# Peptides against a protein of PDB entry 3PUK, part 8

Target 1, 227 residues: chain A of PDB entry 3PUK
Amino acid sequence: ERGLKSVVWRKIKTAVFDDCRKEGEWKIMLLDEFTTKLLSSCCKMTDLLEEGITVIENIYKNREPVRQMKALYFISPTPKSVDCFLRDFGSKSEKKYKAAYIYFTDFCPDSLFNKIKASCSKSIRRCKEINISFIPQESQVYTLDVPDAFYYCYSPDPSNASRKEVVMEAMAEQIVTVCATLDENPGVRYKSKPLDNASKLAQLVEKKLEDYYKIDEKGLIKGKTQS

## One batch from the design tools (peptide)

Design b1_p10_2_s3 (made by RFdiffusion4, then SolubleMPNN; from b1_p10_2, 7 letters changed)
Fold by OpenDDE base, seed 3:
Structure b1_p10_2_s3 (fold): chain B 227 residues (1-227), chain A 10 residues (1-10)
Amino acid sequence: as target 1 above (227 residues)
Amino acid sequence: SIEFDIKPRP
């Protein structure tokens, strides 16, 4: 029942908490809507305390400065979350925390990355992408967090075709993060009815899997998984 | 191989 949840937690522990851990140091952790759901799905508050997190704060809310403590931002690479981060560190006189560690749940677009670099580079101790963009529900079930996915995928209005493609791309990317988390490069199977959405999504997943493993962090090429 | 069962969610 907890197979996928355990794998996700282990990955977060290794990629985020172990990466920025310092003995005896406590951090404030900033979460957005997605990462709040993500952590809630795979860990307990006691687990976070063991990893050196003293307080969890919502990045979207107004917060009082704690200038003597470092902040761990575990957030989605979205304009909304990035803008909130920039408000914390954008002004030299109004920095809310001592320094920042940033871990994005997925690929951060160059536009957002450049915006961060231009404004807050001196305050950032670490910036990484960990590629977990799904919510584990149970051992073999997960949820995709794509805004308006249902509306655009099943809209009869042809004017929504472009938006549907954007949604499909986002869904495919999140599915790839599941495969990456499990270290799998599978063949994709789908049900074709009633719409061709599944077929289109499958094609996108196959393409993105190929791209991901060809250009991964280690520069390795992973063949198709036999299972 | 992985089989995906995509269900619409409002």
Scores: peptide ipSAE 0.024, ipTM 0.514, DockQ to the pose 0.026; fails the geometry check
Fold by OpenDDE base, seed 2:
Structure b1_p10_2_s3 (fold): chain B 227 residues (1-227), chain A 10 residues (1-10)
Amino acid sequence: as target 1 above (227 residues)
Amino acid sequence: SIEFDIKPRP
């Protein structure tokens, strides 16, 4: 039985490590909060060593320069993580590493991407988006990382309506990454009672699935799966 | 088909 953890690891291996592999080359890998949890959930340090990673560093921490080594950034497309990257390679200081490979766990907004290109383009050897925005827990269980999701989804305060929508969107996006990881386009089923949150979320997921599979990485349209 | 059972963590 190939559990969800194995599928996630296989995807990361293919999309990230195989993509930037160079014979005899060791890299320093930079992780943020989410990717630390992600890798911890689906691999061991020995696995990372086999993939050519010598050291794992927290992107948020102050780090000593290792200018002779290339860095593999496996990070979320957030302003915080991007800003940390920019500090490593920005013109304001000497670059910490020889070059960078950047792999985002999700779609990187154009604003952030343009900011990176404007300041650090010469240092970047690869920039790719993968679609893993969830933590595998069990073979059929995953965890979403949406701060305060419970509070806003179940808040009776109408002033939280806007934030609730943002949370719902984020949840839907992460659910789609599960489907993408499994290479499936399922029909979404839900129970509407007692709250309509499930219905709203289901609609968002369906819409985002449609958008995702209209133009996938291979330019193919994937129909609904029967799984 | 995949059925999702989504439960928010408190």
Scores: peptide ipSAE 0.020, ipTM 0.479, DockQ to the pose 0.026; fails the geometry check
Fold by OpenDDE base, seed 1:
Structure b1_p10_2_s3 (fold): chain B 227 residues (1-227), chain A 10 residues (1-10)
Amino acid sequence: as target 1 above (227 residues)
Amino acid sequence: SIEFDIKPRP
């Protein structure tokens, strides 16, 4: 079995770089905080150069325009990242780049998508969701990017109960992206002590796995994997 | 099977 990092890289290569590749064309790649961590975990700068990326820029930072080059945005579908993208292309007179390819790491809400479409549709050559919302650490280990997850999951304050549910939902969604990346529909095991967090999370994951494979773009329902 | 173990980030 190939390590998780290799699998993630292969998926990104296929879903992002191969999708927008044009022979002889170099692109500027824009990353946010999450995708910076993601790419750093599974590739080197030399790998990106081989994929036609000349330079990497942080989407949150002020950047000098390079109007003759197309930009590859590999970003999270968040208001912050989307707003930064919109600033790059929102003004016809001040477009930072020639055109944009956008690849979201997860499902982009309609509200954000409509906002992009309303202001920058003519500048966008491609917009795709690739469903990778985790960081591979090693062959069998990954991490999730859910802010304040620990605080809310282990908070004894009842006022945090609603937020805890939101956090657990987000974690479950990210776990499903791992399974999707590995092309697995596993049985879910958990340790129920000392808190019921693991049980709740497991139930959410199972439900989301079912939903994911039912709605799979290929219309195929994948049976449970024995693992 | 996937086993979940929630740990605090260092």
Scores: peptide ipSAE 0.023, ipTM 0.434, DockQ to the pose 0.025; fails the geometry check
Fold by OpenDDE base, seed 5:
Structure b1_p10_2_s3 (fold): chain B 227 residues (1-227), chain A 10 residues (1-10)
Amino acid sequence: as target 1 above (227 residues)
Amino acid sequence: SIEFDIKPRP
């Protein structure tokens, strides 16, 4: 039926909403560009209401303080999103909300994390990383959020080789989050023609899958799942 | 198993 969309929603529900739920408490949820697309792809506003979210706000926009309510930040670990959060809770001004719960869609670099800790640690009730960096489209279809991926992957210009590598790395990371969300460690197959892009991407995915399951929370190596 | 097929999007 919904397939991947339902799995993604269940993952978000468990990792985010259940994690910070309090009886009778409503929260304001702050989203960035990616998480807006993500939630739009796998849930409705009524679903969010059931999870205790009263209002959704764009983190990039100027917002009026609602100091009596706690805020749930579901955002990407980017300098832009983090800076917007810091403006809401920075020591130089009144905090916009009562407290913050932060859920990053991916690994947050130490530099950004330390910046948060140094500025507003007292306002943060939770800071968690969840591994969802893709957009589910159909039961078995997802999309990646990598700007200009097509251009660099298919560019014949050698000067774009370095950027192509960065794009491939980003794509591979996002694909691994799909596998993690599905609790899968699949064998990777690819179409090698007409270009070797798929082969390169497959190799990156394989390597990152190995790394992910070797250093997962359980410290166990997950065997390959059925193809 | 996962298969990759990179295509342009509209």
Scores: peptide ipSAE 0.006, ipTM 0.350, DockQ to the pose 0.024; fails the geometry check

Design b1_p10_2_s4 (made by RFdiffusion4, then SolubleMPNN; from b1_p10_2, 6 letters changed)
Fold by OpenDDE base, seed 2:
Formats: C-alpha cells, sequence, structure tokens
Structure b1_p10_2_s4 (fold): chain B 227 residues (1-227), chain A 10 residues (1-10)
C-alpha cells in the first residue's frame, strides 16, 4: 500500500538511516518534538531497531553520557534543538557521545550551521538536510506543525498581520516538503471565500515550489506534475 | 495532474 506514511518512512530510511548505516554498529537516536511525532506517525520501534537504533532519547532532556556510542540526531533546524546538540558536544571533556550524525528535517539557517561548525565540527561525521516538515495522518492527509497558525490566520486584529505572514510562510514551506517527499510539483487549488487566506497561502506555495524545482536533485529542471 | 487543494478550516 502506497500510503503517505509509507512514502515518508521510505524517504527517512533512505535519507537518514541508509546514509549513516554501518554494519554491526548501534546508535542512539536523539529526537525533538517534531521528529518524535513524525516517526511515531510512520514507523514502529521495531522498525528503528532494524535500522540499528538501540535507544531513542529526547534531545531536550538531561541524558546520561554514552561515550562509546555514536549518536544520530534527527532534529528540526531550530535554535532550541541545535542548542541541545551543542550542549552534548560543546566541551571536549564532556562529550555525551562518541560522534554525531545530524539530519535536519528542513533547511538549516546559516547562522545555526555556522554555530555548529564553530563549536562541534570535529565531532560531526555527517550533516544533512532532508525535506520533511509535516506529519502524515492518512494515505492522502497530512498535518502541519506551525504553532498558533489558526489564531494568527483568523485573527481580525491588525496587530497580528506580521505574525500572520510569518505563519503563512512557515505553512507554505511545510507544504512544499510534502510535494518534495512525494516528488511532485502539483497545481494548487484553493477556495478564496470567505477569507483570502487560502489564496495568499496558495501564492506562497506556488512561489516556493517554483524555487524548489528550479533544479532537482539530479540537476534537472522539473516541470509541473501532469498526473 | 496532481493538485493540492488548500481549504480554510472552519
Amino acid sequence: as target 1 above (227 residues)
Amino acid sequence: ESVFELLPKP
């Protein structure tokens, strides 16, 4: 069954687990709030064991050092998650793990990336960005992780206009990750009434799709999906 | 052709 959940899992398996796989090596996996939800939506603990993950830990929690094991960080590119990572490897004498593999769920801002490079470069074996910023719910249904999206999108208060724009940008980015995960460049349809939020969001999505699919992973221009 | 439909939540 080619449900959205299976597609997401397959992408994670290929982009993350296969990328850092070493025969006979077990890793500790560190998750944040988003990636916990993401993996919970598309896999089981048994699946993770098969991929060489012995233990899953919350990156935000205090954890005991396991200095002989490498850690797989599957996290969002947020200051909070990055700061937790930096705390694990910031001191040479207090490294929690042997080394780190980092996989971001989306584009990591240069500011965060530079901060990581400056402090922990020697401990990082791999750093990669993947494009999965959504939670699959059903075969054709997904949810976005944008805090307070509903409030700002439907707020009549003009003081929230700037926040509404930020939220819409974030939503659009996450929608594009769905398209990227499905390897599709779809047309966008929307209902413009009673509010124009859908039309604004659609425009943002179209723009971001255009930017994303200028050049695909193979260096080819990808046109609109005709299916 | 794949189409994404954006709808406001009620």
Scores: peptide ipSAE 0.022, ipTM 0.421, DockQ to the pose 0.026; fails the geometry check
Fold by OpenDDE base, seed 1:
Structure b1_p10_2_s4 (fold): chain B 227 residues (1-227), chain A 10 residues (1-10)
Amino acid sequence: as target 1 above (227 residues)
Amino acid sequence: ESVFELLPKP
């Protein structure tokens, strides 16, 4: 079986690079914190060059305009990343790039999408969600990117209970992206001790898996993956 | 059956 890194790279290649590829065209790629880690985990700069990327820039940093080149934004659907994108294209006179291809790593909330549409629709050639919200570490290991997850999950302060739930939902969503990437609908097992966190997370994962595989990208229903 | 294990980040 191919390692998780290879699977992730193949998915990115198909969903992002092949989708926006134009013969003879080079693009500038804009990354945020998460996608920098993601690409670093599953590819090399030489791989990106082969996919038509000439340079990589951090979306959060001030960048010099390259108005003759199109930009590939591979970013998380966060207000921070979206705001940075909007700064690049929000002003007609100050567009940093010729046009944009946007690929989100997860579901983009309607509020953010509408904000983009209202201000930059004419500059966008493509906008897709690819649903990869994890970092592959090795063939069978991945990590989640949920800020302060440890703090909220293990905080004894009752005032953090609502935030704990939000964090667990985010974790569950990312786990589902792993399953989707692997084309698996596994049974979920958990250890109930010492805290109920694992049980709660497991329930969230199960629910989200059911929702995801109720109708997949092709409108098919996928059953549970056998052991 | 696939099994996932979650480990806290240190």
Scores: peptide ipSAE 0.031, ipTM 0.529, DockQ to the pose 0.026; fails the geometry check
Fold by OpenDDE base, seed 4:
Structure b1_p10_2_s4 (fold): chain B 227 residues (1-227), chain A 10 residues (1-10)
Amino acid sequence: as target 1 above (227 residues)
Amino acid sequence: ESVFELLPKP
C-alpha cells in the first residue's frame, strides 16, 4: 500500500526540486507556516540537502541578503506569504537574493499573481502551482490548513453562516488536492450527525473533483477509482 | 473502490 507521505514527497521532488534543479547549484529555500509543516511531515533535512537546498529560512522573518544565491520559495498562495516575497524582491527594497523560483501549494489568485508579476517579474525564473494543500499524518490520514475552520464550522452563531461556507469551500479544495496527489477520484463517505457539516463538505468535494478532472483531463471525466 | 471518509473533528 502506498504511504501518503511518500507520495507527497515524490510529488514535491518532481514538481519542485526537479523542476528548478541545476547541477552544482545550491539554493536557499523559503518556507511559510504551512509548507514548514508539510515538509516536516514527509521529509528530513538530509533529503532537502540532497535536492540542493543549503539552508531553510522562514519567509515571515527578516533575513540577511544572500545576493549571490538563488532562492526557492515554496509557499502558500496567501497575501501574507506573497507580501513577504515582495519584501524580498519588490521595488521598495533591494532584492535579497539573485533570483527566485516560486512554487505555490495551490491555485494562486489572479490578484496575487498580477501583483507579483507587476513588481518582481525580472527576478522570477519560475512561478508554478503544485496543488498540495494538505499535510500527511499517516499513510491514509491527512490534515488541512484552513484558518479558523474549527470555529466557523461549529459556531452556533447564525451570523457566521457565510464564513462557514467559505471555510467549507477551502476545505473541499484541499481535499481535492489529496485526490489529485494520489491520482484518484474516489467516492465520498461521511457521518452526517450530529451536524450536517460533513454532508455539505462531501457535496463540495464531489463537485470540485468533477471540475478538477474535467479541467486536468481536458474535458475527460475520470471515473471513480476502483477498489 | 477507493473511498474518502469525512469525519467531524472531536
Scores: peptide ipSAE 0.025, ipTM 0.391, DockQ to the pose 0.026; fails the geometry check
Fold by OpenDDE base, seed 5:
Structure b1_p10_2_s4 (fold): chain B 227 residues (1-227), chain A 10 residues (1-10)
Amino acid sequence: as target 1 above (227 residues)
Amino acid sequence: ESVFELLPKP
């Protein structure tokens, strides 16, 4: 029932918690809107406690400093989340935490990364990108986080065509993160009727899968997953 | 071979 959730949790555990774990050390974890939903979908507070997280805080909220503790930021690579991080460690005021570990749910644009480096590099012990941009629902079901996807995909207004394309691209990228999380390079099937949205999305997914697996982390080519 | 199937909402 929870196959995909378990895989996602295992991925987060290995990519995030195991990466920054120190024996006997507790951390404060900072979450944004997306990662709150993500963790809520695949773990419990008790699981996080086992991983050395004592408190979870919303990155968007004003928080009191806890200068003796390190902070684990598990956040989306957005200007909003990054700006909140920068407020915690900016040079203009005393830093809120002892140090920071940053884990982005997706590729962090160079502009944001450079902004972080310029202001807070000395406070950062780790900065890593993971590739999870979806919310698992059950063993075979997940949801995407693309604002107004339904509206633009089904809009009869031609003026929305450009935005529809952007939405499709975003959805395709998130679907690829599912495949990456599962370590699969699947074939893509779809129902094209009555609208062509599924066809277009499938094509984008296929293309992005090809690009993703063209050269893996070891410089190897990954073929299609057998079934 | 693993397959992802995209389905429209009814």
Scores: peptide ipSAE 0.027, ipTM 0.398, DockQ to the pose 0.025; fails the geometry check

## One batch from the design tools (peptide)

Design b1_p11_1 (made by RFdiffusion4)
Fold by OpenDDE base, seed 4:
Structure b1_p11_1 (fold): chain B 227 residues (1-227), chain A 11 residues (1-11)
Amino acid sequence: as target 1 above (227 residues)
Amino acid sequence: GERTLIERPED
């Protein structure tokens, strides 16, 4: 069996690095908190060098301009990460790099994308969604990047019910990205908990899986598998 | 799946 880490790396290599590869060209890569963890989980710095990355930078930090180099943004589609990108390209006087390639780890909301387009579309060479919103830890184990997931899912406070739903929605979406990465459409199994979190999450995952494969741009529809 | 939002040619 191929490890999940290998699958994720292969996906990133093909969807990101191969997509923007130019012979003899080096890029600066900008990462956020999630993608830092993601890449750390499935590759080494030497691997990134082989893919034409000269240096990796934290998108959240102030950085010196390198105006002669293109930047590869591998980031989550969050307001925080996007705002940092906009600081790099949103003003003519503040353009830090020659051009930008943006690869989002998840679906980018139209509102957020429109904000990018309105301010710095001319600086962007690529903008794609690659839908990898999980961190592989073991061959079949991954972690989800959902802020405060544990807190809201297991909160006894009924006032957190709405937030719990939001968190579960996000978790379900990320589970679907795992399935997409593995090119699987699994039948969902779960064990019920007193708070019925597992059941609710399972329902959301199943729904999202159906939607994903139904509208898959590659036309790939698979039957349910046992996973 | 993957979605391309912007694709521009190189300079």
Scores: peptide ipSAE 0.565, ipTM 0.936, DockQ to the pose 0.703
Fold by OpenDDE base, seed 3:
Structure b1_p11_1 (fold): chain B 227 residues (1-227), chain A 11 residues (1-11)
Amino acid sequence: as target 1 above (227 residues)
Amino acid sequence: GERTLIERPED
């Protein structure tokens, strides 16, 4: 019933917690809006305690410094989240934490990363991208985090066509992250609608899956799997 | 795939 949630948790544990784990060390974990929902969907506070997290803080809120502790930032690669991080470490004299580990839930644009690198690279012990940009639900169901998706996808106004494509691209990318998390390359299925949005989205997903799974870790071409 | 953007040794 909760297979996808377990897979997501296992991925986070491996990619994030195990990566920065140090025996006997506690960290403060900083979350944004998306990762708060993500972790809430697949783990409990007791699970986080076992992984060495003493407290969870909202990255958007004003927080008191805990200068003796390292901080684990599990956040989306957005300007808002990054700006909050920069406020924590951007000033050499006013660092809120001892050091930072950053794990982005998705691809971080060069412009955004360069902004981080230019201001506080010495404070960062780890900075990695992981591929979890969805919220797992029961029975292999997930939700996407794409703002204004409904408005643009179902808008009859031709002037929204360009934005519609951007939204669909974002949705396709998040769907691919689900497949990557599950280590699956499924055939895409859809129900046609008058606006043909499902077909277009399916095509985007297929294309991205093809690119993503064309070569495995051993350099072998991956075939399609049944989802 | 996943990328490592920064990795520093522990102090």
Scores: peptide ipSAE 0.568, ipTM 0.938, DockQ to the pose 0.559
Fold by OpenDDE base, seed 2:
Structure b1_p11_1 (fold): chain B 227 residues (1-227), chain A 11 residues (1-11)
Amino acid sequence: as target 1 above (227 residues)
Amino acid sequence: GERTLIERPED
C-alpha cells in the first residue's frame, strides 16, 4: 500500500539517508521539533537504524561531543535550529562532531545560509533542501506546522489581519510541499465558510502551485492533476 | 523541489 506516510518516508530515505550514506558508517542524527514529529509519523527507530543512525538527539538540548562521529542534521531552516547547529560547530576548537550533513525541510533563505557559511562552512559535507513541511497522519491525511493557525484564522479581530495573512501564506506553502512531494499539481477544492478563509487559502495555494511548477527541478510545466 | 547548497567530497 502506497500511502502518504510511505511516500514521505521514501522521499526522506532517498533525499537524506541515501544521499549521505557510507557503508559501515554510523551517524548521529539531530532533529528539531518539526522533524521529530515528521519522522515519528512515518518511521520507527528500527528503520533509522537500518539507515545508519545510531542515535537521535534533540538539537535544542545540550549534548556531549562525539567528535569521532559525523552528524546528520535533519532540521527546519529556522533561526532557532540553525543557531543550535552553529553552537555545535561555531567554535573551531570545540566542534561536537567530526562533520555535518544538513538537510533542511524547506527553503533556506540566503541570509540564514550565509550565516552558516560564515561560521562553519568547512565542517559541512552536505547542505540540501528537501522540501517537506508537513506531517503525514493517514494515507490521505496530513497536518500542518503553522503556529497559531487556528487562532488567527478564526479571529474576529480585524487587527489580526496582517498576522492572518502570514499564517495563511505559511499554510499555503506547506500545502504546496505536499503537492511537490506527491508530484501533483491539483485543482484546489474547498467548502465555503462564513469568513471565506478557505477560499483565500485556496487562492494562495493555487498561486504557489503555479509558481512552483513553472520552475520545477526539471524545468517542466506540469498540468493540473486530481488532488 | 530539492536544492543543493553545499556538496563536498567524502573523506
Scores: peptide ipSAE 0.568, ipTM 0.938, DockQ to the pose 0.630; fails the geometry check
Fold by OpenDDE base, seed 5:
Structure b1_p11_1 (fold): chain B 227 residues (1-227), chain A 11 residues (1-11)
Amino acid sequence: as target 1 above (227 residues)
Amino acid sequence: GERTLIERPED
């Protein structure tokens, strides 16, 4: 059984598709590199059709306008993906789609959001953060999307120290999104390594978990669980 | 958790 994939799909269905669902309406869905991998890991095209998606498009590619249809952007909050969105809606006379629903896979920085708001606010019906920043591989197994994590974490070069911390923060954040998706607040278990990266990461995860559940939408503070 | 940045009424 691939339980994690099911959980992720259910989360996307609830947080994204149900949120913008309109009876009888079809949407074009725009994906970036991460969300393409994410959806491919936990659903089929037939599943997307059932959710009212007629076509999926790569946000990075040039696309023909379909001005009568609304677009669902399920994308990472990155400058690259946002820039592509802005190109779709930046010009009032040349909008590619009727309107936009944006669902970010993670926290969108204010600077990035402000850029969107300044240029395309009137075209946006929804803009939400749903906090899914991992790829499910199999039941209870997932991978993180942190570029060059291995390189920086295990680099003996002290010049990479700052980048190492950034990478660890990113990993910790993604792990928290997994926990949130699974509705878990685990006590972190790890194997120590020579550079003690696991310990540092564990501390970051624990801190972020505390912050997350402290301000949980459900108003719940969960105790630590074993996993 | 999830944060709503923009929400507008549907047509």
Scores: peptide ipSAE 0.567, ipTM 0.938, DockQ to the pose 0.645

